# Designs tried in a protein design run: peptides against a protein of PDB entry 5JXT. Part 144

Target 1, 319 residues: chain A of PDB entry 5JXT
Amino acid sequence: SLLPKKEINVYIGMSEMQVKWYQKILEKDIDAVNGAGGKRESKTRLLNIVMQLRKCCNHPYLFEGAEPGPPYTTDEHLIYNAGKMVVLDKLLKRIQKQGSRVLIFSQMSRLLDILEDYCVFRGYKYCRIDGSTAHEDRIAAIDEYNKPGSDKFIFLLTTRAGGLGINLTTADIVILYDSDWNPQADLQAMDRAHRIGQTKQVVVYRFVTDNAIEEKVLERAAQKLRLDQLVIQQGRAQVAAKAAANKDELLSMIQHGAEKVFQTKGAFGTMAEKGSQLDDDDIDAILQAGETRTKELNARYEKLGIDDLQKFTSESAYE

## One batch from the design tools (peptide; made by RFdiffusion4, then SolubleMPNN)

Design b2_p20_5_s2 (from b2_p20_5, 9 letters changed)
Fold by OpenDDE base, seed 1:
Structure b2_p20_5_s2 (fold): chain B 319 residues (1-319), chain A 20 residues (1-20)
Amino acid sequence: as target 1 above (319 residues)
Amino acid sequence: MKVRKSYAEREAEREARRRQ
């Protein structure tokens, strides 16, 4: 029988470099961030800010002029300059030692370029599929990963490219490096490992940058997922989940954690204390805290009705 | 250590290839 998947949100502090770039993004559009544009503020402008903040949460080297160089090299700086990479680097060592195999999903093909260089740098054998991968190359990569005795430890995928019904049940760990606005896209990604033919407990680690835009992306995704479930259960097909965030929702998301980011000198949380020197106990603490917060998040939305779930609960950026 | 293109340069090249 297929075991239920275990999902854990892994809340990760920003590196010092991420904090600096996050501040820079907010400062560049400070009037929009403060809501000074009022009703005249462009939704497109707010969406652009959200996208830049999400890029920052993934890796600062997704910005022009952020990467140290020239010369450009793959070294430890690729890891310590992004909180998610620091946690990923420790987590992958543990996962490998356990004899597990890993799917890593991202929304951003540019992040897969970083992860690919990281895999090479650490000596992890990998496969890669993104939206530009030819159909034949996709089949070849899947077959190479799934073959008996495959030496491929990691599969790097864009969430959308992974969504196309493929079987990757030879992996038992799923890392969502970032989240889709549509929780169904992430579920479809998890279902590549969590399906008929899986023999292990599937564990899903969802990376979430703490005190940043990604918490609100996650909350909105959880809200939407619960709403979609209730709509199906109640037969209320007319409850079109408002597919796109409104301006006020986007503004609230941008503002979330912004004050604390501006007040922060250096890195956040465990990244400030230990940076790349995280030990196994630090990882266990992060995972345990994540498991607790995941349960709390789920419990919050499980109690809400359709009408409550249609209200974007903008908890203030100051709560 | 192997010198490489920046991630910005790689993206610019990817975008250029998508426009051809």
Scores: peptide ipSAE 0.567, ipTM 0.921, DockQ to the pose 0.618
Fold by OpenDDE base, seed 4:
Structure b2_p20_5_s2 (fold): chain B 319 residues (1-319), chain A 20 residues (1-20)
Amino acid sequence: as target 1 above (319 residues)
Amino acid sequence: MKVRKSYAEREAEREARRRQ
């Protein structure tokens, strides 16, 4: 029988470089961040800020002029300049030592370029699929990963390209490096490993930049998922959850953690204390804290009815 | 150590190829 998947949100502090770039993104459009545009504020302007902040949470080298150089090289700086890469680097060593195989999903093909260079730098054998991968190359990559005795440890996928009905049950670990706005896209990605033919317990690690916009992206995704479940259970098909955030929701998401980011000198949380020198105990502490916060997050939305879940209340984050 | 293009340059070249 297929074992239930374990899902753990891994809350990760920003590196010093990420904090600096996050501040620059907010400062560049401070009037929009402060809501000074009022009713005249473009939804497109707010969506652009959200997309820049999400890029920063993934890796600062997604911005022009962020990468150190020239000369541009793949080195330890690729890891220590992004909190998610520091945690990923330690977690992958543990996963490999356990004899597990891992799917890594992202929304951003440009992040997969960084992850490819990282895999080569660490000597991890990998496959890659994104939205630009030809159909034949996609089949070949899946077959190469799934073959008996495959030496491919990592599969790099864009969430949407991975969602297209493929079987990857030869992996037992799933890392969501970032989250989709649609929680169903992330579920479809997990279901590539968590499917008939899986013989191991699937563990899903969802990376979330702590005290940043990604925490609100996660909360919104959890709220939407619970709403979708309740609508199905109650037969209320007419409650199409308006998938698109309104302006006020986007503004609230942009403002989340912004004050603390402006007050912070250097890195956040465990990244400030240990930087790139995370040990196994630090990873265990991050995973344990993540498991606790995941249970708390789920428990918040499980108590809410359909009418409460339709109201994006900013207030429920501070109780 | 192999010198490479920046991620920004690599993306600019990818975007340029998509416009051709």
Scores: peptide ipSAE 0.563, ipTM 0.919, DockQ to the pose 0.605
Fold by OpenDDE base, seed 3:
Structure b2_p20_5_s2 (fold): chain B 319 residues (1-319), chain A 20 residues (1-20)
Amino acid sequence: as target 1 above (319 residues)
Amino acid sequence: MKVRKSYAEREAEREARRRQ
């Protein structure tokens, strides 16, 4: 029988470099961030800010002029300059030691390029699929990963490319490095490992940058997922879940944690305390805290009715 | 230590690969 998947949100502090770049993104469009543009502010401008903030949460080297150099080198700076990479680096060591195999999903093929450099730097054998991967190369990569005795530890996938009906049940760990705006895309990604033919407990780690826009992306995704479930259960086909955030929702997401980011001179959370020197106990603490917050998040939305879930309940940005 | 391509070089190569 297939065991239920274990899903854990892993809340990760920004590195000092991420904080600096997050501040820079907000400052560049400060009038839009403060809502001073009013009715004249374009939804497109807010969406662009959201996309830059999400890039920052993934890795600062997704921006021009962020990477230190010349010379540009593959070194530890590729890890310590992004909170998600610090946690990933420790988590992958543990996963490998356990004899597990891992799927890593991202929305951003540019992040997969960084993860490839990281895999080479750490000596991890990997496969890759994205939206540009030819059909034949996709089949070859899947077959190479799934073959008996495969030495491929990591599969790097874009969420959408990996969601397309493939079987990856030879992996038991799924890392969602970032989240899709559509929670169904992430579920489809998880279901590549959590499917008939899986023999292990599937564990899904969803990376979420703490005190940043990604928390609000996650909340919105959880809200939408619960709404979709209730609509199916109640047979109310008419509740077209508004696929796209409105301006006020986008503004609220951008503003979330912005004040604390502006006040921060260094890194956040465990990244401020230990930086890249996380040990196994720190990882266990992060995972335990994440499991608690995941249960709380789910419990919040499980109690809500359809009418409540249709309203964007931003808790006030001031609490 | 492995030398990485600059951001500009990587973007140029990505654009070149998208035009193929």
Scores: peptide ipSAE 0.382, ipTM 0.885, DockQ to the pose 0.537
Fold by OpenDDE base, seed 5:
Structure b2_p20_5_s2 (fold): chain B 319 residues (1-319), chain A 20 residues (1-20)
Amino acid sequence: as target 1 above (319 residues)
Amino acid sequence: MKVRKSYAEREAEREARRRQ
């Protein structure tokens, strides 16, 4: 029988560089962040801020002028300048030691370029598929990864490319480097490893930047997923979850953690304490804290009915 | 160390190729 997936949200502090860039993004549009635009604030402007903040949570080198250089080089700075990369770097060592194989999903093909350079830098053998990958090259990459005795450790995928009906049951670990606004896209990605033919316990690590917009992206995705499940269970097909965030929701998401980010000098949380010097005990602590917070998050939404979930704003969970 | 293009330059080149 297929074992159930174990899903763990991994809450990760920003690096010092991420904090600086996160501040800079907020400061650039401070009037919009403060809600001073009111009814005149365009949804497009707020969506642009959200996208920049999500880029920052992934890696600061996704911004022009952030990468140190010229000359531009792949080195340890590629890792220590992004909290997710620091955790990924330690986690991949553990995953490799246990004889697992890993799918890494992102929404951003630009992040896969960073991850590709990282794989080369660490000597990890990998495959890559994104939305621009030709059909023949996708087949070849899948076949190379799934080949018996394949030395390919990592598969790098965009979540959209992973949404295709491919089988990657030769991997047992899934890392969601970022989350989709649509939780079904992430589920479809996970189901590439968690499918008929899987022989191992599938573990899903969802990376979430702590005290940042990504917590609210996660909460919204969890709310939507629960609502979708309840609608299916109750046969209430007319209760479509609002697919698109409204302006007030986007503003609340942008404001989440913003004050703390402005007050922070240096890195956040474990990234401030240890930075790139995370050990196995630090990773265990992060994973344990993540498992606890994941249970708490799920338990929060499991208690809510359809009517509650429809009215539920991310703020009303704390009131 | 191998010198490379920045991620910003790589994206600009990809965007330029998508517009062609």
Scores: peptide ipSAE 0.567, ipTM 0.922, DockQ to the pose 0.608

Design b2_p20_5_s3 (from b2_p20_5, 11 letters changed)
Fold by OpenDDE base, seed 1:
Parts: structure tokens; sequence; C-alpha cells
Structure b2_p20_5_s3 (fold): chain B 319 residues (1-319), chain A 20 residues (1-20)
């Protein structure tokens, strides 16, 4: 029988470089961030800020002029300049030692380029599929990954490209490096490993930048998922209006953690304390804290009715 | 260490190749 998947949100602090770039993004559009544009502020402008902040949460080298150089080289700086890479680097060593195989999903094909260079740098054998991968090359990559005795440890996928019905049950670990606005896209990605033919306990690690916009992306996705479940259970098809985030919701998401980011001179959390020197105990602490916060997040939305879930509750658990 | 293009330069090259 297929075991239920275990899902853990992994809350990760920004590196010093991410904090600097996050500040720079907010400062560039400070009037919009402060709501000074009022009713005149473009929803498109707010959506662009959200996209830049999400890029920053993934890796600062997604911005022009952020990468150290020229000359440009692959070295430890690729890891320590992004909190998610620091955690990923430690987690992958543990996963490999356990004899597990891993799917890594992202919304951003440009992040997969960074992850490819990282895989080469660490000597990890990998496959890659994104939205530009030809159909034949996709089949070849899947077959190479799934073949008996495959030496491919990692499969790098864009969430949308991975969602297309493929079987990857030869992996038992799923890392969501970032989250989709639609929780169903992430579920479809997890279902590549969590399906008939899986023989192991599937574990899903969802990376979330702490004290940043990604927490609000996660909360909104959890709210939507619960709403979708209740609508199905109650037969209330009319309530499933895809409420695209309004301007006030987007502004609230952008403002989340912004003050603390502006006050921060270095990295956040465990990244400030240890940076790239995270050990196995630090990873265990991050995973345990993440498991607790995941349960709390789920418990919050389980108590809400349809009418409450239709309202964007800006009530962060930290205010 | 091998000298490479930046990630930004790689993306710009792919965008240019898709537009050609």
Amino acid sequence: as target 1 above (319 residues)
Amino acid sequence: MEVRKSFAEREAAREAARAA
C-alpha cells in the first residue's frame, strides 16, 4: 500500500547578500511598498515587486550584477550567498547517505541553472527537465533517472514541467525549492514520486524563506487548498472563485517582514549565527521547528469555514 | 577553477537564441 506522504515546511533565513538585495528591491519601489500610491498604484507594479522578492528568496544571482565577477567561477560562494542553498547542501548530503534519491522542483528555470552548476561542483549526478526541454529529451531524462541501478541522484524539474503525468517513483524525497501560487501545482509535482509503484515513505521538504514574502505565499496557498477541499466537500462550486490577490493583499504580502529586513545589517536566523557552517544538529533543529510550524499552519486553516477562508486574513501568527 | 559566463549572461544568451 502507498504510505501517506510526510510534508515539512523548512523555514530558512536569508543570507547577508539576500538581505542586501531584498532591501534594494524594496527601496527601489519604496513609495509603492509604503502604500503612498494609494488607489493609483498599479496592480502590475505590485506583482512585479512580488516577483523580484521571490527571486531574491531563491538566489541573489538571479539578478544582473549580483554574481561576484568577472571572472565568474563556481565555488562555495554559490552556496553561502543563498540561505536555501546552505540548507540544501547539508540536506542533500544526508539524503545521499540514507540511500535516497531526490526530486528538486522550482518555478524558475534560471534557478535550475544554478542548481546544475551546484550539482557539478559537488559531483552529484543529475537529470534536468524544464518547460523548454524537448519531448524526446524529456523521455530520455526520465528513462535515465528511472532505469534499474541508475547512478542519477538528483532530478531537477520546473514544477510545471514535472506536473505532466510522469512517473518518478524511483525517488522518495521531494524538495520544493519554492512554492507555486496554486497549491495544486505543487501537489501534482509531489505526485510524481507519491504514486502507485512507490515502495518508500515519500518525504516532501518545502523551502520557505523566513520573515519574507514567501511566508505569505505559503499562507495563501494553504488557505486556497483548504478552501478547495471544503468546496468539494460541501458541493459549493460557486464559491471557488479564483480570487486573484487584490492590491491590498499584494501590498500586505510585500510589507510582511520588510521593517525587520530594513533593520537587519547581516543575515537572518541560523544564517546569521552559523552561515555556511551548519552542522547536522542545526539541520535537525531547522526540520523540527519546521514540522512544528507546519502543524500550526495546518491547524489554523482546519478550523476556518468557507466564509473565513474567502477573506484574506493578514493575521500573521507573529503579530 | 574554470572561468564561466555569469548566470545573467547565460539567460540573456538563451533569450537571444529563442528570439532568433
Scores: peptide ipSAE 0.565, ipTM 0.919, DockQ to the pose 0.635
Fold by OpenDDE base, seed 3:
Structure b2_p20_5_s3 (fold): chain B 319 residues (1-319), chain A 20 residues (1-20)
Amino acid sequence: as target 1 above (319 residues)
Amino acid sequence: MEVRKSFAEREAAREAARAA
């Protein structure tokens, strides 16, 4: 029988560079961030801020002029300048020692470029699929990864490209480097490893930048997922969750943790204490804390009915 | 260390190649 998947949110502090760029993004549109634009502030402008903040949470080198250089080189700076890369680097070393194989999903093909350079830098053998990958090349990459005795450790996928019915049950670890706005896209990604033919315990690590917009993206995704489940269970097809965040919800998401980000000098959390010098005990502590917070998050939404979930805007999660 | 293009330069080159 297929074992239930274990899902753990991994809450990760921003690096010093991420904090600086996160501040810069907020400062550039400070009037919009403060809601000073009032009713005239466009939803499109807020969506753009959200997109930039999510890029920052993934990696600062997704911005023009962020990468140190010229000359541009692949080195340890690729890792220590992004909290998620620091945790990923330690986690992958552990996963490899355990004889596991890993799928890494992202929404951003540009992040996969960084992850490719990282894989080469660490000597990890990988496959890649994104939205631009030709059908024949997708088949070849899947077959190479799934081959008995394959030396491919990592599969890099965009969440949307990986969602397309492929079987990757030869992996037992799934890393969601970022989250989709639609929790069903992330579930479809997990189901590439967590499917009939899997023989191992599937573990899903969802990376979440702590004290940042990604916590609110995760909360909204969890809320939507619970609502979708309840709608299916109760047969109330009419209660389609309004898929798109409203303006006030987007503003609340942008504002989440912004004050603390502005007050912060240096990095956040374990990134401030240890930076790139995380050890195995630090990773265990992060995973344990993540498991606790994951249970708390799930328990919050499990108690809510359909009517509560419909009223439950990002503001009501803290009342 | 091998000198490379920045990730931003790589993206700009891909965008230019898709627009061509």
Scores: peptide ipSAE 0.565, ipTM 0.920, DockQ to the pose 0.593
Fold by OpenDDE base, seed 4:
Structure b2_p20_5_s3 (fold): chain B 319 residues (1-319), chain A 20 residues (1-20)
Amino acid sequence: as target 1 above (319 residues)
Amino acid sequence: MEVRKSFAEREAAREAARAA
């Protein structure tokens, strides 16, 4: 029988470079961030800020002029300048020692480009598919990864490209490097490993930048998922989950953690204390804290009814 | 230490590979 998947949100502090770039993004559009743009501020402007903040949470080198160079070099700076990369680097070493195989999903093909260079740098053999991968090349990559005795440790996928019904049950670990706005896309990604034919316990690690917009992306995704489940269970077809965030929701998401980010002169959390020098105990602590926060998050949304879940009010998260 | 391809160079290489 297929074992239930274990899902853990891994809350990760920003690196110093990420904090700096996060501040810069907020400062560039400070009037928008403060809501001073009034009725004239387009939803498009707020969506652009959200996209930039999410890029920052993934890797600062996604911005022009952020990466040291030219020449651009593959070195430890590729890792230590992004909190998610620091955690990923330690986690992958552990996973490899366990004899597990890993799917890494992202929304951003350019992040997969960084992850390719990282894989080469660490000597991890990998496959890749994204939205631009030809159908034949996609089949070839899947077949190469799934091959008995495959030396491919990592599969790099865009979440949407990975959602296309493929079988990757030869992996038992799923890393969601970032989250989709649609929780169903992430579920579809997980279901590439967590399906009939899986013989191992599937573990899903969802990376979430702490004290940043990604917490609100996660909360919104969890809320939507619970709402979708309740609508299905209650047969209330009329609850069209408002698919797109409104302007005020986007503003609230942008503002989340912004004050603390502006006050921060370095990295956040474990990244401030140890930076790239995380040990196995630090990873265990991060995973344990993540498991606790994941349970708390789920428990919050499990108690909410349809009417409460439709009210994306900032207030209900603090009781 | 390997020189990384820029995003533009990677995109161009992928476009060239799709055109071949």
Scores: peptide ipSAE 0.377, ipTM 0.891, DockQ to the pose 0.407
Fold by OpenDDE base, seed 2:
Structure b2_p20_5_s3 (fold): chain B 319 residues (1-319), chain A 20 residues (1-20)
Amino acid sequence: as target 1 above (319 residues)
Amino acid sequence: MEVRKSFAEREAAREAARAA
């Protein structure tokens, strides 16, 4: 029988470079961040800020002029300048040592470019597919990954490209490097490994930048998922979960952690304490803390009814 | 270490190739 998947949110501090770039993004649009734009602030502007903050949470080299150089080289700086890369680098060593194989999902094809360079730098054999991958190349990559005795350790996928009905049950670990606004897209990604033919316990690691916008993206996704589940269970098909955040929700998400980011000199959390020198005990502590916070998050939303879940989405709509 | 294009330059090249 297929074992239930284990999902763990991995809460990761920003690197010093991420903090600096996160501050810069907020400062560039400080009037919008402070809500000073009022009714005149466009939803589009807030969405743009959200997208830049999410890029920062993924990797600062997604911004022009952030990467050190020229000359541009792949080195340890690719890792230590992003909290998620520091954790990923340690986690992948453990995963490989366990004889597991891993799917890494991102919303951003540009992040997959960084992950490709990282894979080459660490000597990890990988496959890649994204939304621009030709159909034939996609089939070839899947077949190469799934073949018996495949030397391909990592599969790099955009969440949407990975969602397209493929079987990747030859992997038992799923890393969601970032989260989709639609929790169903992430579930569809997980279900590439968690499907008929899987023989191992599937473990999903969801990376979440701590004290940043990604916590609010996660909370919103969890709320939406619970609402969708309750609607299906109750047969109340008419409760279309409002897919798009309103302006006030977006503003609240942008403001989350912003004050602490402005006050912070250097890195956050475990990144401030250990930097890139995380050991196995540090990873275990991060995973244990993540498992606890994941249970707490789930328990928070499991207690909420449809009306409560709707109020949290609607109270910002009627004022 | 091999000198490479920046990630920003790589993206700009992809955007240019999609526009052509």
Scores: peptide ipSAE 0.559, ipTM 0.918, DockQ to the pose 0.626

